# Peptides against a protein of PDB entry 7AL2: the designs that were tried, part 53

Target 1, 85 residues: chain A of PDB entry 7AL2
Amino acid sequence: YEIMLIRPKTIDDINYVVDQVLEESNPVILDLSFLEKESPANFKLAGEKIKQMRSNYGAEALLLSRCNDKNLIIIAPKGVSLVRK

## One batch from the design tools (peptide; made by RFdiffusion4, then SolubleMPNN)

Design b2_p19_7_s2 (from b2_p19_7 with D1M E3K N9E T18R)
Fold by OpenDDE base, seed 5:
Structure b2_p19_7_s2 (fold): chain B 85 residues (1-85), chain A 19 residues (1-19)
Amino acid sequence: as target 1 above (85 residues)
Amino acid sequence: MEKELKELEEKLGVELERA
C-alpha cells in the first residue's frame, strides 16, 4: 500500500480521501488546517466522512498534531493497524 | 481531555484520540 499525504481544500479532495481509504486501502495522513480555517462546513463534512469510515468500514483515525500551522490526522483502512509502541 | 482537543472534536464533529 501507499501512504497518501493531502491537505484537502475542496469537497472533491475530501472524497478523494474516502476513495483512498475505502477503495484503495491506503492510509491517509491529511492536514485539515485549510478546511478548519476556510470552510467550517467542509471541515464538518470531513469529520462526517471520518466518522462514517470508522463506523461502517472499520477504519481507524488518530490525531497526530494540531497547531496553527497543521491539523494532522491519520486515517487507516481496516487492513492497516495503527499501533503504539 | 485537553481543552483544545475538545474544541477540535466539537468543530470536526467526531471524537479523536491523540497518537
Scores: peptide ipSAE 0.702, ipTM 0.933, DockQ to the pose 0.874
Fold by OpenDDE base, seed 3:
Structure b2_p19_7_s2 (fold): chain B 85 residues (1-85), chain A 19 residues (1-19)
Amino acid sequence: as target 1 above (85 residues)
Amino acid sequence: MEKELKELEEKLGVELERA
């Protein structure tokens, strides 16, 4: 698999994340800082997608870092486990 | 749970664990 890196800015970007996780089975490290600042509505939409992927498809999501200009979350498909040592 | 994380979860609409 590949690990995708993206800072989504549009709904198309959000859907791209969903496709990568569910269709391609690729983990995604996404920076939600743009949406959080520029589009609260799309930020909530991203959250809804995360909730759906977790609840319906067994995806995992972890917060990696949050600072002034970064809001990093990793989303892993069911076939890729996120393990903390 | 830290207050800032809880605020983020409320804005995002999902509960998140820290890595």
Scores: peptide ipSAE 0.703, ipTM 0.933, DockQ to the pose 0.830
Fold by OpenDDE base, seed 4:
Structure b2_p19_7_s2 (fold): chain B 85 residues (1-85), chain A 19 residues (1-19)
Amino acid sequence: as target 1 above (85 residues)
Amino acid sequence: MEKELKELEEKLGVELERA
């Protein structure tokens, strides 16, 4: 699989993340800092999508970092395990 | 640090575990 890196700015970008996780089974490291600052509504929408992917498809989501103008979250599809030592 | 996470979760509308 591939690990996708994206800083979503539009609803299309949000849907791209969903497609990568659910259809392509690719983990996504996304930076939500743009949406958090520029579109609280789409930021909330991204949160709804994360919740749906977790609840309905067994995706996993972790906060990597929130500092230095970055809000990094990793979303992994059901087949990919996120393991901490 | 915990305060910041709670703020994020409130904005995002979903709970997130730290890596």
Scores: peptide ipSAE 0.701, ipTM 0.932, DockQ to the pose 0.915
Fold by OpenDDE base, seed 2:
Structure b2_p19_7_s2 (fold): chain B 85 residues (1-85), chain A 19 residues (1-19)
Amino acid sequence: as target 1 above (85 residues)
Amino acid sequence: MEKELKELEEKLGVELERA
C-alpha cells in the first residue's frame, strides 16, 4: 500500500480520502486545518466520514497533532493496524 | 481529556484518541 498525504479543501478532497481508504486500501495522513478554518460544515462532514469508515468498514483513526495551523489525523483501512507504543 | 481535544471533538463530531 501507499500512504497518502492531503490537506482537504473541498468535498471532492474529502471523498478522495474516503476512496483511498475504502477502495485503494491506503492509509491517509490528512491535515484538516483548512476545513476547520474555512468551512466548519465540511469539517464536520469530514468527521462524519471518519465515523462511517470506522463503524462500517473497520477503519482506524488517530489524532497525530493539533497545534497552530496543523490538524493532523491518520486514517488506516482495515488490514493496516495503527499501533501505539 | 484535555479541553482543547474536547473542543476539537465537538467541532469535528467524532471522538479521537491521540497517537
Scores: peptide ipSAE 0.700, ipTM 0.933, DockQ to the pose 0.867

Design b2_p19_7_s3 (from b2_p19_7, 6 letters changed)
Fold by OpenDDE base, seed 1:
Order: C-alpha cells, then sequence, then structure tokens
Structure b2_p19_7_s3 (fold): chain B 85 residues (1-85), chain A 19 residues (1-19)
C-alpha cells in the first residue's frame, strides 16, 4: 500500500481521502488546517467522514499534531494498524 | 492541551486520541 499525503481544500479533496482509505486501502495523512480556517462547514464534513469510516469500515484515526499552521491526522484503513511504541 | 483537544473535537465532531 501507499501512504497518501494531502491538505484538503475542497469537498472533492475530502472525497478523495475517503476513496483512498476505503477503495484503495491506503493510509492517509491529512492536514486539515486549511479547512479549519477557511471552511468550518467542510472541516466538520471531514470529521463526519472520519466518523463514518471508523464506525462502518473499521478505520483508525489519530491526531498527530495541531499547531497554528498544521492540523495533522492519520487515517488508516482496516488491516493497517496504528501502533504506538 | 486537554482544552485544545476538546475544542478540536467539538469543531471536527469526532473524538480523537493523540498519537
Amino acid sequence: as target 1 above (85 residues)
Amino acid sequence: MEKELEELQKKLGVELEMA
């Protein structure tokens, strides 16, 4: 599998993330800082998608870092475990 | 940090753990 890196700016980008996790079974490292600042609605939409992927498809999600210019979240599809040492 | 995480979870609408 591949690890996808993306800073979503549009709904299409959000749907791309969903496709990568569910269809391609690729983990995605998201930077949601753009949406948080520029579109609270799409930021919440991204959250809804994360919730759905966890609840319905067994995806995992962790917050990697949150600061002024970055809001990094990793989403892993079922079968790829996020393990902390 | 706890307050910031709560704020994020409210905005995002989903609970997240720190890596």
Scores: peptide ipSAE 0.674, ipTM 0.927, DockQ to the pose 0.907
Fold by OpenDDE base, seed 3:
Structure b2_p19_7_s3 (fold): chain B 85 residues (1-85), chain A 19 residues (1-19)
Amino acid sequence: as target 1 above (85 residues)
Amino acid sequence: MEKELEELQKKLGVELEMA
């Protein structure tokens, strides 16, 4: 698999994330800082997608870092486990 | 940190643990 890196700016970007996790089984490292600042609606939409992927498909999600210009979240598809040492 | 995390979770609409 590949690890995808993306800072979503549009709904198309959000859907791309969903496709990568569910269809391609690729982990995605998201930077949601743009949406958080520029589109609260799409930010909430991204959250809804994360919730759906977790609840319905067994995806895992963790917050990696949050600061003024970054909001990094990793989403892993079922079968790729996120393990803390 | 915990306050900020809670605010983020409320805005995002999902509970997230920190790595």
Scores: peptide ipSAE 0.673, ipTM 0.926, DockQ to the pose 0.939
Fold by OpenDDE base, seed 2:
Structure b2_p19_7_s3 (fold): chain B 85 residues (1-85), chain A 19 residues (1-19)
Amino acid sequence: as target 1 above (85 residues)
Amino acid sequence: MEKELEELQKKLGVELEMA
């Protein structure tokens, strides 16, 4: 698999994340800082997608970092484990 | 930091654990 890196700015980008996790089985490192600042509605939508992927498809999600510049979340598809050392 | 996480989770609408 590949690890995808993306800073979503549009609904199309959010759907791209969903496709990568569910259809391609690729983990995604997601920077939500743009949506958090520019579109509360799409930020909430991204959260809804994360919740759905976890609840319905067994995806995992962890918060990596949050600061003024970054809001980093990793989402892993079922079958790829996120392991804390 | 916990308050920041709570605020993030409220905005995002989903609970997240720290890595």
Scores: peptide ipSAE 0.673, ipTM 0.926, DockQ to the pose 0.923
Fold by OpenDDE base, seed 4:
Structure b2_p19_7_s3 (fold): chain B 85 residues (1-85), chain A 19 residues (1-19)
Amino acid sequence: as target 1 above (85 residues)
Amino acid sequence: MEKELEELQKKLGVELEMA
């Protein structure tokens, strides 16, 4: 599999993340800093998608880092485990 | 830090643990 990196700015970008996780079975590292600042509604939408992927498809999600200009979250599809060492 | 995480989770609408 591939690990996708994206900083979503639109709903299309959010849907791209969903497609990568569910259809392509690729982990995605998201930077949600743009949405958090520029579109609270789409930021919430991204959260809804994360919740749905976890609940319905067994995806995992972890917060990697949050600061003023970064909000990094990793989403892993079922079959790719996120393990703390 | 814990307060910041709580605020993030409220805004995002999903519970997250830190890596």
Scores: peptide ipSAE 0.672, ipTM 0.926, DockQ to the pose 0.953

Design b2_p19_7_s4 (from b2_p19_7 with D1M N9E T18M)
Fold by OpenDDE base, seed 5:
Structure b2_p19_7_s4 (fold): chain B 85 residues (1-85), chain A 19 residues (1-19)
Amino acid sequence: as target 1 above (85 residues)
Amino acid sequence: MEEELKELEEKLGVELEMA
């Protein structure tokens, strides 16, 4: 698999993330800082998608880092485990 | 940091664990 890196700016980008996780089984490292700053609605939409991927498809999500510049979240598909040592 | 996480969760609408 590949690890995708993306900073979504549009709904299309959000849907791209969903496709990568669910259809391609690729983990995605998201930077949600743009949406958080520019579109509270789409930021919330991204959250809804994360929740749906968790609930319906067994995806995992962890917060990697949050600061003024970045809001990094990793989303892993069901077949890829996120392991903390 | 924990309070910041709660704020994020509130804005995002989903609970997240920190890595």
Scores: peptide ipSAE 0.679, ipTM 0.927, DockQ to the pose 0.945
Fold by OpenDDE base, seed 3:
Structure b2_p19_7_s4 (fold): chain B 85 residues (1-85), chain A 19 residues (1-19)
Amino acid sequence: as target 1 above (85 residues)
Amino acid sequence: MEEELKELEEKLGVELEMA
């Protein structure tokens, strides 16, 4: 698999994330800082997608870092476990 | 730290564990 890196700016980007996790089984490292600042609606939409992927498909999600210019979240598909040492 | 996390979770609509 590949690890995808993306800072979503549009709904198309959000859907791309969903496709990568569910269809391609690729982990995605998201930077949601743009949506958080520029589109509260699409930020909430991204959250809804994360919730759906967790609840319905067994995806995992962790917050990696949050600061003024970054909001990093990793989403892993079922079968790719996120392990803390 | 945790207060900001809770704010983020409320805005995002999901609970998130920190890495």
Scores: peptide ipSAE 0.678, ipTM 0.927, DockQ to the pose 0.938
Fold by OpenDDE base, seed 2:
Structure b2_p19_7_s4 (fold): chain B 85 residues (1-85), chain A 19 residues (1-19)
Amino acid sequence: as target 1 above (85 residues)
Amino acid sequence: MEEELKELEEKLGVELEMA
């Protein structure tokens, strides 16, 4: 698999994340800082997608870092384990 | 930091564990 890196700015980008996790089985490192600042509605939508992927498809999600510059979350598809060392 | 996480989770609408 590949690890995808994206800072989504549009609904299309959010759907791209969903496709990568569910259809391609690729983990995604997601920077939500743009949506958090520019679109509360799409930020909430991204959260809804994360919740749905976890609840319905067994995806796993962790918060990596949050600051003024970054809002980093990793989402892994079922079958790819996120392991803390 | 705990308060920041709660605020993030509220805005995002989903709970997250920290790595």
Scores: peptide ipSAE 0.678, ipTM 0.927, DockQ to the pose 0.922
Fold by OpenDDE base, seed 4:
Structure b2_p19_7_s4 (fold): chain B 85 residues (1-85), chain A 19 residues (1-19)
Amino acid sequence: as target 1 above (85 residues)
Amino acid sequence: MEEELKELEEKLGVELEMA
């Protein structure tokens, strides 16, 4: 698999993330800082998608870092384990 | 930090664990 890196700015970008996780089975490292600042509605939408991927498809999601200019979250498809050592 | 996480979770609408 590939690890995708993206800072979504639109709904299309959010759906791209969903496709990468569910259809391509690729982990995605998201930077949600743009949405958080510029579109609270789409930020919430991203959260809804994360919930759906976890609940319906067994995806995992972890917060990597949150600071002024970054809001990094990793989403892994079922079968790719996120391990803390 | 936990309160910041709670704020994030409220805005995002989903619970998240820190890596």
Scores: peptide ipSAE 0.679, ipTM 0.927, DockQ to the pose 0.945

Design b2_p19_8_s1 (from b2_p19_8, 7 letters changed)
Fold by OpenDDE base, seed 5:
Formats: structure tokens, sequence, C-alpha cells
Structure b2_p19_8_s1 (fold): chain B 85 residues (1-85), chain A 19 residues (1-19)
């Protein structure tokens, strides 16, 4: 698999994340900081999508870093385990 | 905004945090 890196800016980008996780089975490291600052509606949508992927498809989601400058989350599809050392 | 608040709440409930 590949690890995708994205800072989504549009609904298309959000859907791209969903596609990568659910259809391509690729983990995604995403930065939600743009949506958080520029589009609260799409920020909420992104959160809803992450919740749905976790609830309905067994994805895992882990916060990597949250501050004023970035909001980094890794989403792993079912079959790719996030392991804490 | 309302959406920002709700989005943050969703993420707080959804994403696991490093300890």
Amino acid sequence: as target 1 above (85 residues)
Amino acid sequence: SKDLKEGREILDETVEKLE
C-alpha cells in the first residue's frame, strides 16, 4: 500500500480521502488545518466522514498533532494496523 | 461557528490520542 499525504481544501479532496481509505486501502495522513480555518462546514463534513469510516468500515483514526498551524490525523483502513511502541 | 464547534466535537470523539 501507499501512504497518502493531503491537506484537503475542497469537498473533492475530502472524497478523495474517503476513496483512498475505503477503495484503495491506503492510509492517509491528512492535515485539516485548511478546512478548519477556511471552511467550517467542510471541516465538519471531514469529521463526519472520518467518523463514518471508523464506525462503518473499521478504519482507525489517530491524532498526530493539533495546534494553531496544523491538525494532523492518520486514518488507516481496515487491514492496516496502527501500532503503538 | 457552529460547524466548527461540532466538527471539533466529532473529531474529539472519533480520533484516538497519543498518550
Scores: peptide ipSAE 0.801, ipTM 0.954, DockQ to the pose 0.961
Fold by OpenDDE base, seed 2:
Structure b2_p19_8_s1 (fold): chain B 85 residues (1-85), chain A 19 residues (1-19)
Amino acid sequence: as target 1 above (85 residues)
Amino acid sequence: SKDLKEGREILDETVEKLE
């Protein structure tokens, strides 16, 4: 698999994340800071999609960093384990 | 905004946090 990195700016980007996790089985490291600042509606939508992927497909989501400049989350498909050391 | 608050709430309940 590949690890995708994206800072979503549009609904298309959000759907790209969903496709990468569910269809391609690729983990995604995403920065939600653009949506959080520029589109609260799409920020909420992104959150809803992440919740849905966890609830319905067994994806795992981990907060990497949250600050003024970044809101970094990794979401992994069910078959890819995120391991704490 | 409402959407911002709700989005943050969803993420707080959805994403795991490191110790």
Scores: peptide ipSAE 0.801, ipTM 0.954, DockQ to the pose 0.952
Fold by OpenDDE base, seed 1:
Structure b2_p19_8_s1 (fold): chain B 85 residues (1-85), chain A 19 residues (1-19)
Amino acid sequence: as target 1 above (85 residues)
Amino acid sequence: SKDLKEGREILDETVEKLE
């Protein structure tokens, strides 16, 4: 698999994340800071999609860093484990 | 905004945090 890196800016980007996790089984490291600042509606949508992927498809979601400039989350599809040292 | 607040709430409930 590949690890995808993206800072979503549009609904198309959000759907791209969903496709990568669910259809391609690729982990995604995403930065939600753009949506959080520029599109609260799409920020909420992104959160809803992450919740749905976890609830319905067994994806994992882990916060890597949250600050004023970044909101970094890794989403792993079912079958790819996120392991803590 | 309402959407921002609700989005943050969803993520707080959904995303695991590093200890």
Scores: peptide ipSAE 0.801, ipTM 0.954, DockQ to the pose 0.948
Fold by OpenDDE base, seed 3:
Structure b2_p19_8_s1 (fold): chain B 85 residues (1-85), chain A 19 residues (1-19)
Amino acid sequence: as target 1 above (85 residues)
Amino acid sequence: SKDLKEGREILDETVEKLE
């Protein structure tokens, strides 16, 4: 698999994340900071999609970093485990 | 905004945090 990195700016970008996790089974490291600042509506939508992927498809989601200019989250499909040392 | 607050709430209950 591949690990995708994206800072989504549009609904198309959000749908791309969903497609990568659910259809391609690729983990995605995403930065939500742009949406959080520029589009609260799409920020909420992104959150809803992450919740849906976890609840309905067994994806895992982990916060990597949160600060003023970063909101980094990794989403892993069910077949890829996130393991803490 | 409402959407910002709700989005943050969703993520807080959905995303695990590193210790």
Scores: peptide ipSAE 0.802, ipTM 0.955, DockQ to the pose 0.952

Design b2_p19_8_s2 (from b2_p19_8, 6 letters changed)
Fold by OpenDDE base, seed 5:
Structure b2_p19_8_s2 (fold): chain B 85 residues (1-85), chain A 19 residues (1-19)
Amino acid sequence: as target 1 above (85 residues)
Amino acid sequence: SEDLKEGQKILDETVEKLE
């Protein structure tokens, strides 16, 4: 598999993340900072999509970093383990 | 922003955090 990196700016970008995780089975490193600052509605939508992927498809989601200008999350499809050491 | 707060609440409940 591939690891995708994206800082989504639009609904199309959010749906791209969903497609990568669910259809391509690729982990995604996601920065939500743009949506958080520029589109609260789409920020909420992104959160809802992450919740749906976890609840309905067994994806994992882990916070990598949250600070003033970054909100980094890794989303892994079912079958790709995120292991803490 | 209500959407911002709700979105963050969802993430807080959904995304695991490193200890």
Scores: peptide ipSAE 0.802, ipTM 0.954, DockQ to the pose 0.966
Fold by OpenDDE base, seed 2:
Structure b2_p19_8_s2 (fold): chain B 85 residues (1-85), chain A 19 residues (1-19)
Amino acid sequence: as target 1 above (85 residues)
Amino acid sequence: SEDLKEGQKILDETVEKLE
């Protein structure tokens, strides 16, 4: 598999994340900071999609960094384990 | 923003945090 990196800016980008996780089975490292600043509605939508992927499809989601500049999260599809050392 | 607060609330409840 591949690890995708994206800073979503549009609904299309959000749907791209969903497609990568659910259809391509690729982990995604995403930065939500753009949506936080520019589109609260799409920020909420992104959160809802992450919740849905975890609740309905067994994806894992882990916070990598949260600060004023970044909101970094990794989402892994079911079958790809996120392992802490 | 209500949507901003709600979105972050969802993430806080959904995304695991490193200890």
Scores: peptide ipSAE 0.803, ipTM 0.954, DockQ to the pose 0.953
Fold by OpenDDE base, seed 4:
Parts: C-alpha cells; structure tokens; sequence
Structure b2_p19_8_s2 (fold): chain B 85 residues (1-85), chain A 19 residues (1-19)
C-alpha cells in the first residue's frame, strides 16, 4: 500500500481521503489545519467522516500533532495496524 | 464557531492520542 499525505481544502479533498482509506486501503496522514481556519463546516464534516470510518469500517485514527498551526492525524484502514513502540 | 467546536469534539472523542 501507499501512505497518502494531504492537507484538505475542499469537500472533494475530504472525499478523496475517504476513498483512499476505504476503497484503496491506503493509510492517510491528514493536516486539518486549513479547514480548521478557513471552513469550520468542512472541518466538522471531516471529523464526522473520520468517526464514520472508525465506527463502520474498522479504521484506526491517531493524533500525531496538535498545535496552533497543525492538526495532524493518521487514518489507517482495517488491516493496517498502528503500533506504538 | 459552533461547527469548529463540534468538529474538534468529534475528533477528541474519535482520535487516539499518543501518551
């Protein structure tokens, strides 16, 4: 598989993340900072999609970094385990 | 923003954190 990196800016980008995780079975590292600052509605939508992927499809979601300028999260599809050392 | 607060709340409850 591939690990996708994206800082989503549009609904199309959010749907791209969903497609990568659920259809392509690729982990995605997300930076939600653009949506957080520029589109609160789409920021909420992104959160809802992440919740849905975890709840309905067995995806894992892990916070990598949260600060004023970044909101980095990795989403892994079922079958790709996020393991802490 | 309510959407911002609600979005972050969803993430806080959904996303695991490193400790």
Amino acid sequence: as target 1 above (85 residues)
Amino acid sequence: SEDLKEGQKILDETVEKLE
Scores: peptide ipSAE 0.802, ipTM 0.954, DockQ to the pose 0.956
Fold by OpenDDE base, seed 1:
Structure b2_p19_8_s2 (fold): chain B 85 residues (1-85), chain A 19 residues (1-19)
Amino acid sequence: as target 1 above (85 residues)
Amino acid sequence: SEDLKEGQKILDETVEKLE
């Protein structure tokens, strides 16, 4: 599989993340900082999509870093385990 | 922003944090 990296800027980007996780079974490392700063509505939407993927499809979501200019999260599809050493 | 607060609330409740 592939690990996708994206800083979503549009609804299309958000849906791309969903497609990668659910249809392609690819983990996604995403930075929500653009949406947080430029589109609060789409920031909320992204959060809702992440919640849905966890609740309905068994995806795992882990915070990698949160600061003033980054909000980095990894979303792993069911079947791809995130393991901490 | 209400949407920012709600979005972050969802993430805080949904996304796991490293110890």
Scores: peptide ipSAE 0.802, ipTM 0.954, DockQ to the pose 0.938

Design b2_p19_8_s3 (from b2_p19_8, 6 letters changed)
Fold by OpenDDE base, seed 4:
Structure b2_p19_8_s3 (fold): chain B 85 residues (1-85), chain A 19 residues (1-19)
Amino acid sequence: as target 1 above (85 residues)
Amino acid sequence: SEDLKEGQKILDETVSKLK
């Protein structure tokens, strides 16, 4: 698999994340800081999509970093485990 | 905004945190 890196800015980007996790089975490291600052509606949508992926498809989501200008989350498809050492 | 607060609430409930 591949690990995708994205800072989504549009609904298309959000859907890209969903496609990568669910269709391609690729983990995605995403930064939600743009949506958080520029599009609260799409920020909420992104959150809803992450919740749906976890609830319905067994994806795992882990917070990597949250500060004033970053909101980094890794989303892993069901077959990829996130392990803290 | 309301959407921002709701979005973050969803994330707080959904995303695991390192301990």
Scores: peptide ipSAE 0.795, ipTM 0.950, DockQ to the pose 0.915
Fold by OpenDDE base, seed 3:
Structure b2_p19_8_s3 (fold): chain B 85 residues (1-85), chain A 19 residues (1-19)
Amino acid sequence: as target 1 above (85 residues)
Amino acid sequence: SEDLKEGQKILDETVSKLK
């Protein structure tokens, strides 16, 4: 698999994340800071999609960093485990 | 905004934290 990195700006970007996790089985590291600042509606949508991927498909989501200019989250598809040493 | 607060609430409930 590949690890995708994206700072989504549009609904197309959000759907790209969903496709990468669910269809391609690729982990995604995403920064939600752009949506948080520029599109609260799409920020909420992104959150809903992450919740759906966890609840319905067994994805795992982990906060990597949250600060003034970052909201960095990794989403791993079922079968790819996130392990902290 | 309400959408911003709700989005963050969803993330807080959904996303695990590094320990």
Scores: peptide ipSAE 0.794, ipTM 0.950, DockQ to the pose 0.914
Fold by OpenDDE base, seed 5:
Structure b2_p19_8_s3 (fold): chain B 85 residues (1-85), chain A 19 residues (1-19)
Amino acid sequence: as target 1 above (85 residues)
Amino acid sequence: SEDLKEGQKILDETVSKLK
């Protein structure tokens, strides 16, 4: 599999994340900071999509970093384990 | 905004955190 990296700015980007996780079975590292600052509505939508992927498809979501200019999360499809050493 | 607060709330409840 591939690991996708994206800082989503549009609904198309959000849907791209969903497609990568659910259809392509690729983990995605995403930075939600743009949506948080520029589009609160799409920020909420992104959160809802992440919740849905976890609840309905067994995806795992882990916070990598939360600071003033970053909101970094990795989303892994079911079957790809996120392990901390 | 309300959407911002609600979005972050969803993430806080949904996304695991490294200790």
Scores: peptide ipSAE 0.795, ipTM 0.950, DockQ to the pose 0.937
Fold by OpenDDE base, seed 1:
Structure b2_p19_8_s3 (fold): chain B 85 residues (1-85), chain A 19 residues (1-19)
Amino acid sequence: as target 1 above (85 residues)
Amino acid sequence: SEDLKEGQKILDETVSKLK
């Protein structure tokens, strides 16, 4: 698989993340900071999509970093294990 | 905003955290 990196800015970007996780089975490292600052509505939507992927498809989501200028989360599709050493 | 708060709430409840 590939690991995708994205800082989504639009709904299309959010849907791209969903496609990568669910259709391509690729983990995604996601920075939500743009949506958080520029589009709270789409920030909420992104959160809802992440929840749906976890709840309905067995995806795993892990916070990597949250600070003033970034909100980094990794989303792994079912079958890709996120392991902390 | 409400959407920001709700979005963050969803994430807080959904996303695991490294301790």
Scores: peptide ipSAE 0.795, ipTM 0.950, DockQ to the pose 0.930

Design b2_p19_8_s4 (from b2_p19_8, 6 letters changed)
Fold by OpenDDE base, seed 4:
Structure b2_p19_8_s4 (fold): chain B 85 residues (1-85), chain A 19 residues (1-19)
Amino acid sequence: as target 1 above (85 residues)
Amino acid sequence: SEDLKEGLEILDETVDKLE
């Protein structure tokens, strides 16, 4: 698999994340900071999609970093484990 | 905004955090 990196800015980007996780089974490192600042509606949508992927498809989501200009989350599809040492 | 607040709430409920 591949690990995708994206800072979504549009709904298309959000759907791209969903497609990568669910259809391609690729983990995604996601920075939500743009949406958080520029599009609260799409920020909420992104959150809803992450919740749906976790609830319905067994994806795992882990916060990597949250600060003023970053909101980094890794989303792993079912079958790819996130392991903390 | 309300959407921001709700989005943050969703993420808080959904995304695991490192202790």
Scores: peptide ipSAE 0.801, ipTM 0.955, DockQ to the pose 0.962
Fold by OpenDDE base, seed 2:
Formats: C-alpha cells, structure tokens, sequence
Structure b2_p19_8_s4 (fold): chain B 85 residues (1-85), chain A 19 residues (1-19)
C-alpha cells in the first residue's frame, strides 16, 4: 500500500481522504490546520468523517502533532496497524 | 465558532494520542 499525505482545503479533499482509507486501503497522514483556520464547518466535517471511519470501518486514528500551524493525524485502514516502538 | 468547538471535541474523543 501507499501512505498518502494531504493538507485538505475543500470538501473534495476530505472525500479524497475517505476514499484513500476505505476504498484504496491506504493510510493517510492528514494536516487539518487549513480547515481549522479557514473553514470551521469543513473542519467539523473532517472530524465527523474520521469518527465514522473508526466507528463503522475499524480505522485507527492517531495524533502526531498539534501546534499553532499544524494538526497532524494519521488515519490507518482496518488491517494496517499503527505500532509504536 | 460552534463548528470549530464541536470539531475539536470530536477529534479529542476520536483520535488517540501518544503517551
């Protein structure tokens, strides 16, 4: 599989993340900082999608970094485990 | 905003954190 990296700016980008995780079974490293600052509505939507992927499809989601200019989360599809050394 | 607050709440409940 591939690991996708994206800083979503639109609903299309959010849906792209969902497709990568659920349809392509690719982990995604996601930076939500743009949505958090520029579109609270789409930021909430992104959060809802992540919740749905965990609840309904067994995805995992892990916070990598949160600061003033970054909000990095890795989302892994079911079958790809996130393991800490 | 309310949406921002709710989004942050969702992520806080949904996303795991490293110790």
Amino acid sequence: as target 1 above (85 residues)
Amino acid sequence: SEDLKEGLEILDETVDKLE
Scores: peptide ipSAE 0.800, ipTM 0.955, DockQ to the pose 0.955
Fold by OpenDDE base, seed 5:
Structure b2_p19_8_s4 (fold): chain B 85 residues (1-85), chain A 19 residues (1-19)
Amino acid sequence: as target 1 above (85 residues)
Amino acid sequence: SEDLKEGLEILDETVDKLE
């Protein structure tokens, strides 16, 4: 599989994340900081999509970093395990 | 904004955190 990296700015980007996780079974590292600052509505939508992927499809979601200019999360499809040393 | 607050709440409840 591939690991996708994206800082989503549009609804199309959000849907791209969903497609990568659910259809392509690729983990995605995403930075939500743009949406958080520039589009609260789409920020909420992104959160809802992440919740749906966990609740309905068994995806994992892990916070990597939260600071002033970053909101980094990795989303892994079911079957790809996130392990901390 | 309300959407920002709700988005943050969703993520807080949904996303696991490293200790």
Scores: peptide ipSAE 0.800, ipTM 0.955, DockQ to the pose 0.959
Fold by OpenDDE base, seed 3:
Structure b2_p19_8_s4 (fold): chain B 85 residues (1-85), chain A 19 residues (1-19)
Amino acid sequence: as target 1 above (85 residues)
Amino acid sequence: SEDLKEGLEILDETVDKLE
């Protein structure tokens, strides 16, 4: 698999993340900081999609970093384990 | 905004955090 990195700016970007996780089985490192600042509606939508992927498809989501200019989350599809040493 | 607040709440409940 591939690890995708994206800072979504549009709904198309959000749907791209969903497709990568659910259809391509690729983990995604996601920076939500742009949506958080520029589009609260799409920020909420992104959160809802992450929740749906966890609840319905067994995806895993982990906060990597949160600060003033970034909100980094890794989303892993079912079958790709996030392991802390 | 309300959307921002709700989005943050969703993420807080959904996303695991490193200890």
Scores: peptide ipSAE 0.801, ipTM 0.955, DockQ to the pose 0.962

